Peptides against a protein of PDB entry 6NYY. Designs and how they scored, part 125

Target 1, 212 residues: chain A of PDB entry 6NYY
Amino acid sequence: KHFEQAIERVIGGLEKKTQVLQPEEKKTVAYHEAGHAVAGWYLEHADPLLKVSIIPRGKGLGYAQYLPKEQYLYTKEQLLDRMCMTLGGRVSEEIFFGRITTGAQDDLRKVTQSAYAQIVQFGMNEKVGQISFDLPRQGDMVLEKPYSEATARLIDDEVRILINDAYKRTVALLTEKKADVEKVALLLLEKEVLDKNDMVELLGPRPFAEKS
Target 2, 212 residues: chain A of PDB entry 6NYY as posed
Amino acid sequence: KHFEQAIERVIGGLEKKTQVLQPEEKKTVAYHQAGHAVAGWYLEHADPLLKVSIIPRGKGLGYAQYLPKEQYLYTKEQLLDRMCMTLGGRVSEEIFFGRITTGAQDDLRKVTQSAYAQIVQFGMNEKVGQISFDLPRQGDMVLEKPYSEATARLIDDEVRILINDAYKRTVALLTEKKADVEKVALLLLEKEVLDKNDMVELLGPRPFAEKS

## One batch from the design tools (peptide; made by RFdiffusion4, then SolubleMPNN)

Design b2_p22_6_s4 (from b2_p22_6, 8 letters changed)
Fold by OpenDDE base, seed 4:
Structure b2_p22_6_s4 (fold): chain B 212 residues (1-212), chain A 22 residues (1-22)
Amino acid sequence: as target 1 above (212 residues)
Amino acid sequence: MGTSLEDAPSFDELLDEEIAAR
């Protein structure tokens, strides 16, 4: 409660009340955010949803806020579910509108970065092997890749496979939960902001025990 | 204009934290 209110105050201060979305854009955002929210709700290793909003904030047209896990170590399964949650907006748009918007660009970037890191930093891919290479940080000298061009191609292929697998998993999930995505989207269009309690009322309790 | 999970820790932040914890 107090933490949510503190976050709401910080978030509310960043809300660009000046950006009026067109009804169709608002609808797209609502289904996009509903996709994130529902994916996060039904993925075991996703972070618990705190808030979902279609009110423009900063550079975004909407957002889903999740309770940060005090977790420093992530499993492959956790990272996959996080990727699926991140893809939830894009997948929702595809399921409901049959079109792709630019709204998912940052999500795709995050998913791509995650997939790359899993393969080259965490050694989570069996074909690439247990390798760990530091990714160039922004501002680090472009160090030559410490691996061969053949390994680079293998990494690229396995990154695509991982993203596609996460995408297919998300499509399967949100197709199964299509009615729930629609319920959330419609309620977002009405309320503009939903909290965890709204989600519980709409979808029932999250099927996974919140790790306290 | 994109929708972002801006309020979720970026994967980069998670990666940086995980790298820093090692």
Scores: peptide ipSAE 0.010, ipTM 0.584, DockQ to the pose 0.133
Fold by OpenDDE base, seed 2:
Structure b2_p22_6_s4 (fold): chain B 212 residues (1-212), chain A 22 residues (1-22)
Amino acid sequence: as target 1 above (212 residues)
Amino acid sequence: MGTSLEDAPSFDELLDEEIAAR
């Protein structure tokens, strides 16, 4: 329910009801970042974690930094795992706190954008078909959509399905790895910054070989 | 002002890179 509403808000451009972060903000951030980190650790097609931090930088309260892949072509599976990793923070918050914060707003935006791109630009959805349309950038005059309203509805529905699938996958993963998320979060609260070595010490080696 | 966690790698960068690589 809360997640679906969040997706609808992102998709619909509805005014963001800002939830005020509780005094346990640092704890929330730690579990949020731990969610990203652990999701990235256990998703095959996620980028390798370089650093996770709960030290605020700029507008962010925390961040997870990943090794950029020198990759120009992404598979649907890779994009899905990236979506799951991106949802990791939100999912962690839900698992541990039963609440949803505004901290995941940008993550939801990114996930939503990725889902639309997969469906509308990359033709990765069988129901929508192999279509490729330019997504209007924020602020571009929404020129007439090159597709019908029926197609628009279909796109929106399939975007929601894709995001929901990614969310469910992330929930399943982080529920299975709940103890690992907690370990990472607790260590983040202690060290504020973790690197790959800290993660290896804590969780063991990443189960997926880094593509050298 | 929602505290944005700058957590996830920017999908925008990936999408832009994929678009630019075409």
Scores: peptide ipSAE 0.022, ipTM 0.606, DockQ to the pose 0.082
Fold by OpenDDE base, seed 5:
Structure b2_p22_6_s4 (fold): chain B 212 residues (1-212), chain A 22 residues (1-22)
Amino acid sequence: as target 1 above (212 residues)
Amino acid sequence: MGTSLEDAPSFDELLDEEIAAR
């Protein structure tokens, strides 16, 4: 109990017990978190879900925690599934509510950053080629791009394609699993916090063998 | 006050780890 709470504090921040969500906001958060959870559940290369919560912590209204893999090398397929999992909240909101909330802003940022990294750092795009440029860190003066404006446009186009492909994949998945997203969201509204065992009870065993 | 849902593993951590491993 105390050790789990300590880990949860380090990873998720302190619970803001004072932040009362309106019922509709709480519902939105539940479906958003359920989207992440279900996407992660049914994507082979996504990290295993540890915990999903709609209790506000730190700056977040909800969160999903995943078991970090001691993995230093990622394939393009793994990065795509991680992008899809990250889009799961946004896609769930679209499927169930037909609206976009500010809750997905950080997710979209992460997806965008991953897409750029794949294309310009890891050389994972065939059209752009095997290039590796250092992305400017937050706060670095964007010095002159080491590539032409034509290359910049190509990068931007291929980033958009990659994100859109991940988005479409996530929409297809969560549309297929819409009933599972609903089940998870409703259980979140009841319990506020779900663990892996709750997910197994609700959805059955994860269809992918846990890499031991 | 943008309520960020901190749900997905931060690609920032992956990028930072990869940058730090260089």
Scores: peptide ipSAE 0.022, ipTM 0.609, DockQ to the pose 0.102
Fold by OpenDDE base, seed 3:
Structure b2_p22_6_s4 (fold): chain B 212 residues (1-212), chain A 22 residues (1-22)
Amino acid sequence: as target 1 above (212 residues)
Amino acid sequence: MGTSLEDAPSFDELLDEEIAAR
């Protein structure tokens, strides 16, 4: 109880009550967040959903909160499912509205960064091989890349392939679970905030046992 | 203004935690 409230206070940056979303924007956010929530629910290696909200907080118009596993080591499968979960909002918008919004920009950035890290830092791509290079941090001078332009192009191509594979996987999942995405979105529009219990009541228990 | 999954640890946060643990 006290620890959950403390986490809620730290994560609960001041609800800037001031950004009243228009009804259409609120609908878009609800389906976006429902996409994240449902993707996370049905992906084995995704972090368990704790909370999903369409109340604007901080820089976001909505958010999904997950219990991060204190994991220092991630498998390729875990990173893929995380990418799919991150794409869930964008994919939901496409399935339901057939349009792209700016709402997914940060998600696409995260997915892109993860894909580059998998290929360039973790050596998880067979074509690029067992290489590990430091990615330039935001603001670091792009020092001389320790690889050729041909290798750079190969990396860019393999990043695109990985992102597209994650996207297709997410499209397949959320298309199969389209009714569940809609249920979550509609309930979000009603309650504005859902917790894990609301999700269990709506979708049933998460099909993957929480590894204690 | 994009919907940010605030609590998806940024890859940078994961890297920083991994570096700090080392």
Scores: peptide ipSAE 0.021, ipTM 0.591, DockQ to the pose 0.128

Design b2_p22_7_s1 (from b2_p22_7, 12 letters changed)
Fold by OpenDDE base, seed 3:
Structure b2_p22_7_s1 (fold): chain B 212 residues (1-212), chain A 22 residues (1-22)
Amino acid sequence: as target 1 above (212 residues)
Amino acid sequence: MYALEPDVEEFEKLLKEYLDPV
C-alpha cells in the first residue's frame, strides 16, 4: 500500500482534484486510456497493465500505468507492440469519435522517437541498412548528419512507413476489440480508476502468460 | 497518457510529420 502510493505519486504527480473536466472531455480521456489499456492487454510484448485512471494528475488528464519489464534487449516485434500500445489512445479516439485531439501529443512523440531509434540506431530497417547513428539529443548542436540528404529522406520515409504500419495494426486490433474498449471506457467513467483485477473481470485473463 | 497542457505548435508539427508522409 504505502509503496504503491509512493510510486503513483512519483509517476503521476499530485492529483489535481481541482481540475474538473467537462463531461465530453472526461469521455474523450476515458476512451483514450481504454484504447491504451485494451491494446496493452491483447499485445503479447506490451508491458502488463497495473492501473488505468482518468483522474487528472500533474502530467496528464489520464494515464495507464504498466509494470515495466526488466529488459535490456528488445526485438523489433517487441518495439512494434510497444508502438501499437502507445498509439492505442489516438486510435481509440479515431474509432469512437472520428477526431484528433491534442491529448495524444506525448504518445505521438514517443512513437516517433521509437521509430527513428529503430531505423537509425538499431539498424532494424532493411532499406536503410545496418546503420547506427546517435540521434541528436534535445539541445545538442545538430552535428553534421553522418549521411547524405538522400539518406535522410529515406530515413524519414521509412519512419513514416513504420509508424503507419503500427497505426494500421492498432486500428485493426482495436476495431476487433471495439466492444472491449467500450466496456473499459464505460467502467472508467463510473469508477475513474481501474486495476488489473477490474480488467480481468471485464476482459478475462490476459491471453499471454506473464513471464515471471 | 492524455496530455493536460499540450504544446499546440509541437503537436501540429508531430501530427504533420505523422500524417503527411511527404
Scores: peptide ipSAE 0.184, ipTM 0.651, DockQ to the pose 0.596
Fold by OpenDDE base, seed 4:
Structure b2_p22_7_s1 (fold): chain B 212 residues (1-212), chain A 22 residues (1-22)
Amino acid sequence: as target 1 above (212 residues)
Amino acid sequence: MYALEPDVEEFEKLLKEYLDPV
């Protein structure tokens, strides 16, 4: 209990009991978090879901908490599935509401960072090649890029392609599982917090063996 | 995570640069 609360504080910050969402905002958050949860459920290399909540905490109106894998090495396929899971909220909003909100900003930032890291740090792109450069941190003086402007443009293009591929994959998945996303969202609106057992009752067992 | 206090300008930039609307 104390450890779980500590993790929740690290991920979401302190619970803002004073933050009252309008019903439409709460609905948007529920479908957003349901998108994350369902994407994570049906993607092989996604982290196992522990908890999904639409109770506002810190900088978030809702969150999905996953069991951190004690994994230090990731394949390209694993990173793709993680990107898809991260896009699940935004994709759910598009499928159900046909609109975009600013709520997915943190997810988009994470996906963008991951895509750049794959291409310029991990050498996972064939066009850019087997290169590894330090990513400029936001706010760091952009030191002279160790590559040409042409290479910079190529990197930007390949980052966009990778993100769009992850987006399309997520759209395909959540469109197929649209009924499941709705079930999770509706149950979130009722209970505000779901755990793994709630997800099993609703969706059946996760189709991938949990690494014990 | 659904962001509580988004930077709208940053968000719009991210969408324009890296995500094509479906």
Scores: peptide ipSAE 0.182, ipTM 0.633, DockQ to the pose 0.899
Fold by OpenDDE base, seed 5:
Structure b2_p22_7_s1 (fold): chain B 212 residues (1-212), chain A 22 residues (1-22)
Amino acid sequence: as target 1 above (212 residues)
Amino acid sequence: MYALEPDVEEFEKLLKEYLDPV
């Protein structure tokens, strides 16, 4: 309990018990978080789901918490699945509501950062090649890019391709699992918080062996 | 995570540049 609460504070901040969402807003959040949860459930290289919540917190209206894998090395495939999981909320909103909300901004930022890192830090793109540059951190003086404008354009193009591929993969997955997303969203609207056991009862065991 | 206080301009920029709605 105390350890879980500490992790929850790091992810979502302090619970805002006084924040009342309109029913339609709460529904949007539920389907958004259900999208993250279900994407993570059915992606092999996603982290195992621990908790999903639609209780408003300091940083967000809902969240999904995962058990991070203790690994230092990531494959391109692993990073792709993590991107897809991160896009799960936005994709769920599109599938169920045919609209986008500003709620997915943080997820899009994370996906964008991951895509750039794969291409310009990890050398994971064949067109750009085996390059490794430090990305400027927020607040760092943007020093001159260590590459030409032509290379910058190529990087931007390949980042867009990678994100779009992850998006399409997530759309395909959550469309296939649409009924499961609905089940999770409806149960979230009832219970506000779900754990791993709730997900197992609802969807069955996760189809991937948890690396112990 | 569903963000509470998004920067709308930044969000629109991200969508336009990298993630066009399909």
Scores: peptide ipSAE 0.181, ipTM 0.632, DockQ to the pose 0.878
Fold by OpenDDE base, seed 2:
Order: sequence, then structure tokens, then C-alpha cells
Structure b2_p22_7_s1 (fold): chain B 212 residues (1-212), chain A 22 residues (1-22)
Amino acid sequence: as target 1 above (212 residues)
Amino acid sequence: MYALEPDVEEFEKLLKEYLDPV
């Protein structure tokens, strides 16, 4: 309990108990977080879900927490599944509401960062080639790109392709699992916080063995 | 994570650049 709360504080910040979400916002958040949770549940290389919450915190209105794996090396497949999990919220909103909300901005940023990293840092794109460049840090003016403008355009195109592929994959997954997303969302609306056991009760055991 | 008070302009930019259905 205390350790989980500490992790929650680090990830989500201080709980904003005073922030009352409007019912529609709460619903949106619930389905958003349910999307993350379900995507993470059914993606092999996603981290196991620990907790999902729609209780507002300093950094967000809802969050999903996952058990970090002690992993130093990531495969392209792993990164893709992580991207899909990260897109799960946005995709859930699309599936259930047919609209986009600003709540997914951080997720989109993370996905974007991951996609760029895969392409320009990890050399994981065949068209761009086996290149590795440091991404500009947040706030660094990219004064000089170590590659041509043509390469820059190619990178941008391939980033878009990668994100779109992840998005489509997530849409397919959460469409298939739409009923599960709804179950999680509805239970979130009731309990506000779900743990792994709640997810097991709703969805059954995670289909992938937790790597110990 | 459902972000609090996101930068709408940045969000729209991200969507336009990366998630617009081609």
C-alpha cells in the first residue's frame, strides 16, 4: 500500500481530491483508461497492468500503471506493443465516442517520441537506414540536423507510418475487445480504481505469462 | 494517461502530423 502510493505519487503526482470531473468527462476518462488497460492486457509485449485509475492527480485525470520490466534492450515488437498500449486511450475514445479529446496529448507525445527514437536512434527503419542520431532534448533548438532535409522528410514520413500502423493495430485490437473495454470502463466508473485482480475478474487471466 | 489541461495547439499539431488518416 505505501509503496504503491509512493509510485502513484511519482507517476501521477498528488491526488487532486478536490477536482470533481463532470459525468461526461469522467466517462471519457474511464473509457480512455480502459483502453490503455485492455490494450496492455492483450498485447504480449506490454507491461503487466498494476492499477488503473480515474481519480484525478497532478499530472492527469486518469492513469494506468504497469509493472516495469527490468529490461535494457527492447525489440521493435516490444516497442510497437508499447506504442499500441499508449494509443489505447485515444483509440478507445474513437471507438466509443467517435471523437478526439485533448486528454491523449501526453500519450501522443510519448508515441511520437518512441517512433522517432526507433527510426533515428535505434535504426529500426529500413528506409531511413541503420542510423543513430541523438534526438534533440526537450527545449533544444535543433540548429543542425546531422542529416539532409530529404532524410528529415523521410524520417517524418516513416514516423507517421509507424504511428499509424500502431494506431491501426490498436484499433483492431480494441475493436475486437470492445466489450472488454466497456466492462473495464463501467467498473472504473463504479470503483474509480481497479487493480490487477479486478482485471482478472473482468477479463480472465492475462493471456500472456507474466515474465517473472 | 488522460492529461490535465493539455496544450491544444500542440495536440492538434501532433494529430495532424502523425494520426491523420492518410
Scores: peptide ipSAE 0.183, ipTM 0.630, DockQ to the pose 0.820

Design b2_p22_7_s2 (from b2_p22_7, 8 letters changed)
Fold by OpenDDE base, seed 3:
Structure b2_p22_7_s2 (fold): chain B 212 residues (1-212), chain A 22 residues (1-22)
Amino acid sequence: as target 1 above (212 residues)
Amino acid sequence: MTAAEPDEEEFQALVEKYLDPV
């Protein structure tokens, strides 16, 4: 109890009790976070869900909290499932509302960064090949790209392909699990916060064994 | 899900650095 509350304060920041979302915005947040939660539940290589909330915290209107794995090596499949989980919010909005919002901008940023890293740092793309170069950090001088404009275009195209593949995979998953996304979203609108036990009660046990 | 904020200068710098200007 006290330890969980301390972790929640560190991770979630101060609850902005003052940010009253309109009912329609609150509904959008609930379905968005339900999309993340359900995608993470049914993707093997996603981190286990700990908590999902539609209570605004800091800049976040809602969040899904996962137990991070102490992992030093990632496979291409693991990175793909993490991308799909990250796209789960945007995909849920599209499936349920037929519209997209600005609320997925940070998710899209993370997915974009992951896709570039896979292609240009980890050599995980066959067309680009076994290359690795450092992505500039924020504030680093733009050094000349160590590759041609033709290679730049190829990288950009392969990034879009990878993101689109992750998006399509997420659409397929959340379409199959559409009823589960709705159950989670509706329960979020009622309780505002769900834990792992609420998810197990609602969806059944996660189909993947938690690595102990 | 996050509230709409002006593009973080950080992300713009990253986009300018790695993404061809769309």
Scores: peptide ipSAE 0.139, ipTM 0.564, DockQ to the pose 0.255; fails the geometry check
Fold by OpenDDE base, seed 4:
Structure b2_p22_7_s2 (fold): chain B 212 residues (1-212), chain A 22 residues (1-22)
Amino acid sequence: as target 1 above (212 residues)
Amino acid sequence: MTAAEPDEEEFQALVEKYLDPV
């Protein structure tokens, strides 16, 4: 209990019990977090969901907590499923509300960083090839790129393609599972917090064997 | 989901740059 609460505080920040969301905002958060939860449930290489919450914490309006895996090596397929899970919130908003919100900014940043890393650090793109260079940190004016402007354009194009492929995959998944996203969102609006057992009761067992 | 930070421009630029509207 105390250790778990300490981890939750480090990962999620302090619960801002004083932050009152408008009902429509709270609904948007519920469907957004339901999108993450359902995407993570039905993606083989996604991390197992531990908890999903629509209780505001720090700057977070809601969060999904996953079992941290001590994983040092990632496949391209694993990185794609993680991107899809990260896009699940935005995609859920699109499917249910036909609009996008600023609430997915951090998710888009994470997806963007992952896409760039796959292409320019891990050599996972066939068009760019087996190259690896350090990504500029946010705010580092990389004065000299180790590649041509043509390569820069190619990288930008391939990043967009990779993100769009992950987005389309997530749209297909959450459209197929639309009723499950709705169930999770409605239960979130009722309970504010769901755990793995709530998800099993609602959706059935996760279709992928947990790696023991 | 996170609360909007004042840098809405960066967010919009990310959407326009990397996500084609479906």
Scores: peptide ipSAE 0.109, ipTM 0.575, DockQ to the pose 0.717
Fold by OpenDDE base, seed 5:
Structure b2_p22_7_s2 (fold): chain B 212 residues (1-212), chain A 22 residues (1-22)
Amino acid sequence: as target 1 above (212 residues)
Amino acid sequence: MTAAEPDEEEFQALVEKYLDPV
Protein backbone atom coordinates (compact mmCIF):
# COMPACT_ATOMS: atom_id res chain seq x y z
CA LYS B 1 0.00 0.00 0.00
CA HIS B 2 2.39 2.80 1.07
CA PHE B 3 5.07 1.58 -1.34
CA GLU B 4 2.59 1.38 -4.25
CA GLN B 5 1.39 4.92 -3.45
CA ALA B 6 5.00 6.12 -3.47
CA ILE B 7 5.59 4.53 -6.91
CA GLU B 8 2.32 6.05 -8.17
CA ARG B 9 3.43 9.48 -6.94
CA VAL B 10 6.78 9.18 -8.74
CA ILE B 11 5.17 8.08 -12.03
CA GLY B 12 1.93 10.13 -12.05
CA GLY B 13 2.75 13.00 -9.69
CA LEU B 14 0.48 14.35 -6.94
CA GLU B 15 -3.26 14.08 -7.55
CA LYS B 16 -4.76 17.46 -8.42
CA LYS B 17 -8.05 17.00 -6.55
CA THR B 18 -8.91 20.60 -7.52
CA GLN B 19 -8.71 20.02 -11.29
CA VAL B 20 -12.31 19.66 -12.48
CA LEU B 21 -12.60 18.33 -16.03
CA GLN B 22 -15.72 19.01 -18.04
CA PRO B 23 -17.81 15.84 -18.63
CA GLU B 24 -16.81 15.74 -22.32
CA GLU B 25 -13.11 16.14 -21.44
CA LYS B 26 -13.40 13.36 -18.83
CA LYS B 27 -15.00 11.12 -21.49
CA THR B 28 -12.12 11.89 -23.89
CA VAL B 29 -9.57 11.00 -21.17
CA ALA B 30 -11.39 7.73 -20.41
CA TYR B 31 -11.34 6.56 -24.05
CA HIS B 32 -7.72 7.72 -24.48
CA GLU B 33 -6.49 5.78 -21.43
CA ALA B 34 -8.63 2.78 -22.44
CA GLY B 35 -6.81 2.82 -25.81
CA HIS B 36 -3.42 2.59 -24.06
CA ALA B 37 -4.66 -0.12 -21.69
CA VAL B 38 -6.21 -2.34 -24.41
CA ALA B 39 -3.26 -1.92 -26.79
CA GLY B 40 -0.89 -2.92 -23.97
CA TRP B 41 -3.14 -5.90 -23.11
CA TYR B 42 -3.09 -7.40 -26.63
CA LEU B 43 0.52 -6.61 -27.65
CA GLU B 44 2.93 -9.44 -26.82
CA HIS B 45 5.96 -7.26 -26.10
CA ALA B 46 4.14 -4.50 -24.18
CA ASP B 47 4.70 -4.29 -20.43
CA PRO B 48 1.92 -5.79 -18.24
CA LEU B 49 -0.71 -3.25 -17.14
CA LEU B 50 -0.79 -2.53 -13.39
CA LYS B 51 -3.26 0.36 -13.21
CA VAL B 52 -5.21 2.77 -15.41
CA SER B 53 -6.67 6.02 -14.04
CA ILE B 54 -8.61 9.08 -15.21
CA ILE B 55 -7.87 11.01 -12.00
CA PRO B 56 -5.73 14.06 -12.90
CA ARG B 57 -2.18 14.11 -11.46
CA GLY B 58 0.16 17.05 -12.02
CA LYS B 59 -0.02 17.80 -15.77
CA GLY B 60 -1.43 14.33 -16.49
CA LEU B 61 -5.20 14.11 -17.04
CA GLY B 62 -5.07 10.30 -16.93
CA TYR B 63 -2.45 7.56 -17.04
CA ALA B 64 -1.77 3.87 -17.56
CA GLN B 65 0.90 2.30 -15.34
CA TYR B 66 2.79 -0.81 -16.35
CA LEU B 67 5.08 -3.20 -14.52
CA PRO B 68 8.59 -2.17 -15.55
CA LYS B 69 10.65 -5.09 -16.83
CA GLU B 70 14.33 -5.24 -15.98
CA GLN B 71 15.21 -5.36 -19.68
CA TYR B 72 18.54 -4.17 -21.05
CA LEU B 73 18.15 -5.42 -24.66
CA TYR B 74 15.23 -4.63 -26.96
CA THR B 75 14.37 -6.17 -30.34
CA LYS B 76 12.78 -4.21 -33.21
CA GLU B 77 9.55 -6.12 -32.55
CA GLN B 78 9.57 -5.12 -28.88
CA LEU B 79 10.17 -1.45 -29.72
CA LEU B 80 7.35 -1.55 -32.31
CA ASP B 81 4.86 -2.96 -29.78
CA ARG B 82 5.88 -0.26 -27.28
CA MET B 83 5.30 2.39 -29.97
CA CYS B 84 1.86 0.91 -30.73
CA MET B 85 0.93 0.91 -27.02
CA THR B 86 2.03 4.56 -26.77
CA LEU B 87 -0.11 5.46 -29.83
CA GLY B 88 -3.14 3.64 -28.34
CA GLY B 89 -4.59 6.81 -26.77
CA ARG B 90 -4.50 8.89 -29.98
CA VAL B 91 -5.88 5.99 -32.03
CA SER B 92 -8.75 5.47 -29.57
CA GLU B 93 -9.70 9.17 -29.87
CA GLU B 94 -9.75 8.84 -33.68
CA ILE B 95 -11.83 5.62 -33.66
CA PHE B 96 -14.46 6.82 -31.16
CA PHE B 97 -14.69 10.59 -31.72
CA GLY B 98 -13.46 11.13 -35.31
CA ARG B 99 -11.27 13.92 -33.88
CA ILE B 100 -7.91 14.20 -32.13
CA THR B 101 -6.89 16.34 -29.15
CA THR B 102 -3.68 17.87 -27.75
CA GLY B 103 -3.78 15.19 -25.02
CA ALA B 104 -1.49 12.85 -27.00
CA GLN B 105 1.44 15.31 -27.22
CA ASP B 106 3.66 13.51 -24.68
CA ASP B 107 2.85 10.15 -26.33
CA LEU B 108 3.82 11.51 -29.75
CA ARG B 109 7.06 12.88 -28.27
CA LYS B 110 7.94 9.43 -26.90
CA VAL B 111 7.10 7.73 -30.21
CA THR B 112 9.18 10.27 -32.16
CA GLN B 113 12.16 9.79 -29.81
CA SER B 114 11.88 6.00 -30.10
CA ALA B 115 11.72 6.10 -33.91
CA TYR B 116 14.80 8.33 -34.17
CA ALA B 117 16.71 6.15 -31.70
CA GLN B 118 15.90 3.00 -33.71
CA ILE B 119 17.12 4.55 -36.97
CA VAL B 120 20.15 6.64 -35.92
CA GLN B 121 21.34 5.02 -32.65
CA PHE B 122 20.49 1.31 -32.93
CA GLY B 123 21.09 0.81 -36.69
CA MET B 124 17.67 -0.88 -37.04
CA ASN B 125 16.74 0.59 -40.46
CA GLU B 126 17.89 -1.16 -43.66
CA LYS B 127 18.04 2.02 -45.81
CA VAL B 128 19.96 4.13 -43.28
CA GLY B 129 22.12 1.11 -42.37
CA GLN B 130 24.37 0.06 -39.49
CA ILE B 131 25.09 3.53 -38.11
CA SER B 132 25.01 5.01 -34.59
CA PHE B 133 24.97 8.74 -33.81
CA ASP B 134 24.24 10.51 -30.56
CA LEU B 135 20.88 12.28 -30.60
CA PRO B 136 21.05 15.93 -29.52
CA ARG B 137 19.83 16.21 -25.94
CA GLN B 138 17.29 18.86 -25.06
CA GLY B 139 19.40 21.99 -24.43
CA ASP B 140 22.55 20.81 -26.22
CA MET B 141 23.81 23.28 -28.80
CA VAL B 142 22.98 21.75 -32.17
CA LEU B 143 26.53 20.98 -33.23
CA GLU B 144 27.06 20.14 -36.90
CA LYS B 145 25.29 16.88 -37.75
CA PRO B 146 27.85 14.11 -38.40
CA TYR B 147 26.02 13.29 -41.69
CA SER B 148 25.04 15.00 -44.96
CA GLU B 149 21.75 16.76 -45.79
CA ALA B 150 20.91 13.79 -48.02
CA THR B 151 21.30 11.45 -45.02
CA ALA B 152 19.22 13.85 -42.88
CA ARG B 153 16.38 13.69 -45.44
CA LEU B 154 16.63 9.88 -45.57
CA ILE B 155 16.43 9.71 -41.75
CA ASP B 156 13.38 12.02 -41.71
CA ASP B 157 11.64 9.89 -44.36
CA GLU B 158 12.37 6.60 -42.58
CA VAL B 159 11.24 8.02 -39.18
CA ARG B 160 7.93 9.03 -40.79
CA ILE B 161 7.51 5.56 -42.36
CA LEU B 162 8.23 3.80 -39.03
CA ILE B 163 5.77 5.98 -37.04
CA ASN B 164 3.07 5.62 -39.72
CA ASP B 165 3.54 1.83 -39.75
CA ALA B 166 3.18 1.74 -35.95
CA TYR B 167 0.08 3.98 -36.21
CA LYS B 168 -1.56 1.74 -38.85
CA ARG B 169 -0.78 -1.37 -36.76
CA THR B 170 -2.40 0.31 -33.72
CA VAL B 171 -5.48 1.32 -35.78
CA ALA B 172 -5.88 -2.28 -36.96
CA LEU B 173 -5.53 -3.65 -33.40
CA LEU B 174 -7.89 -1.21 -31.67
CA THR B 175 -10.45 -1.51 -34.50
CA GLU B 176 -10.46 -5.29 -33.95
CA LYS B 177 -10.68 -4.71 -30.16
CA LYS B 178 -13.09 -1.72 -30.38
CA ALA B 179 -15.68 -3.34 -28.10
CA ASP B 180 -12.99 -4.00 -25.47
CA VAL B 181 -11.81 -0.35 -25.58
CA GLU B 182 -15.40 0.79 -25.05
CA LYS B 183 -15.89 -1.62 -22.09
CA VAL B 184 -12.72 -0.30 -20.42
CA ALA B 185 -13.63 3.35 -21.09
CA LEU B 186 -17.16 2.94 -19.68
CA LEU B 187 -15.84 1.19 -16.56
CA LEU B 188 -13.22 3.97 -16.12
CA LEU B 189 -16.00 6.57 -16.23
CA GLU B 190 -17.74 4.63 -13.44
CA LYS B 191 -14.77 3.68 -11.20
CA GLU B 192 -12.13 6.29 -12.27
CA VAL B 193 -9.38 3.73 -11.48
CA LEU B 194 -8.94 0.16 -12.74
CA ASP B 195 -6.32 -2.42 -11.77
CA LYS B 196 -5.12 -5.64 -13.43
CA ASN B 197 -7.92 -7.65 -11.77
CA ASP B 198 -10.62 -5.33 -13.15
CA MET B 199 -9.07 -5.81 -16.61
CA VAL B 200 -9.06 -9.63 -16.22
CA GLU B 201 -12.73 -9.59 -15.15
CA LEU B 202 -13.63 -7.37 -18.11
CA LEU B 203 -11.46 -8.80 -20.93
CA GLY B 204 -10.35 -12.19 -19.62
CA PRO B 205 -6.75 -13.15 -18.86
CA ARG B 206 -4.03 -11.40 -20.87
CA PRO B 207 -3.26 -13.68 -23.86
CA PHE B 208 0.51 -13.52 -23.20
CA ALA B 209 2.29 -15.20 -20.32
CA GLU B 210 3.87 -12.67 -17.99
CA LYS B 211 7.60 -13.20 -18.32
CA SER B 212 8.70 -13.38 -14.74
CA MET A 1 -2.93 11.97 -21.52
CA THR A 2 -1.46 15.39 -20.65
CA ALA A 3 -2.83 18.94 -20.49
CA ALA A 4 -1.79 21.25 -23.34
CA GLU A 5 1.32 23.37 -22.73
CA PRO A 6 1.86 26.61 -24.72
CA ASP A 7 5.67 26.17 -25.05
CA GLU A 8 5.38 23.13 -27.33
CA GLU A 9 4.30 24.72 -30.67
CA GLU A 10 7.70 23.95 -32.20
CA PHE A 11 7.50 20.36 -31.05
CA GLN A 12 3.92 20.05 -32.30
CA ALA A 13 5.14 21.15 -35.74
CA LEU A 14 7.75 18.36 -35.67
CA VAL A 15 5.12 15.79 -34.68
CA GLU A 16 2.81 16.92 -37.49
CA LYS A 17 5.72 16.52 -39.94
CA TYR A 18 6.16 12.84 -39.05
CA LEU A 19 2.55 11.79 -38.49
CA ASP A 20 0.48 11.84 -41.64
CA PRO A 21 -2.89 13.34 -40.82
CA VAL A 22 -5.23 10.36 -41.01
Scores: peptide ipSAE 0.122, ipTM 0.579, DockQ to the pose 0.598
Fold by OpenDDE base, seed 2:
Structure b2_p22_7_s2 (fold): chain B 212 residues (1-212), chain A 22 residues (1-22)
Amino acid sequence: as target 1 above (212 residues)
Amino acid sequence: MTAAEPDEEEFQALVEKYLDPV
């Protein structure tokens, strides 16, 4: 209880009772968060869902909380599934509304950062090769890139390919599970907060055993 | 999902170019 509340405060901030979402915005948030939740449910290497909420907190209009794993090593497959889960909100908006919103900006930032890290820090791209460079931190003087402009273009292209592959994978998954996304979204609009038990009632048990 | 931040518009445009419409 106290630990979960502390995590909620760190992730969500204080509940901003003052952010009254319009019904259409609240619907968009519900489908967005349902996309994250369902993607996380059906992706093997995604972290298990703990809670999904459409109650605005801090800068968040809604959020999905996952059980953090104490993991120090990530595979390429794990990073891909994490990217797909992170894209689940944007993809859900596309599938259900045929439009995208600004609500995925933080998700896109995370996905972009992950893709660059995979390619330029972890050497996970065969075309770019076994390279590892520090990404410029926000506010660091962009020192001369340790690679040529041709390599920079190759990196940018391979980042785009990786993100688009994750996006397509997420579209395929959430299209297959479209009815499940809708069930979660509709129940979110009713309850505003769902836990793991609500998800089990709607979707059945998560098909992947939680690696303890 | 997050509320739009006006100071992130340029950054948003940069990240969106990596997501081709599917």
Scores: peptide ipSAE 0.114, ipTM 0.573, DockQ to the pose 0.581

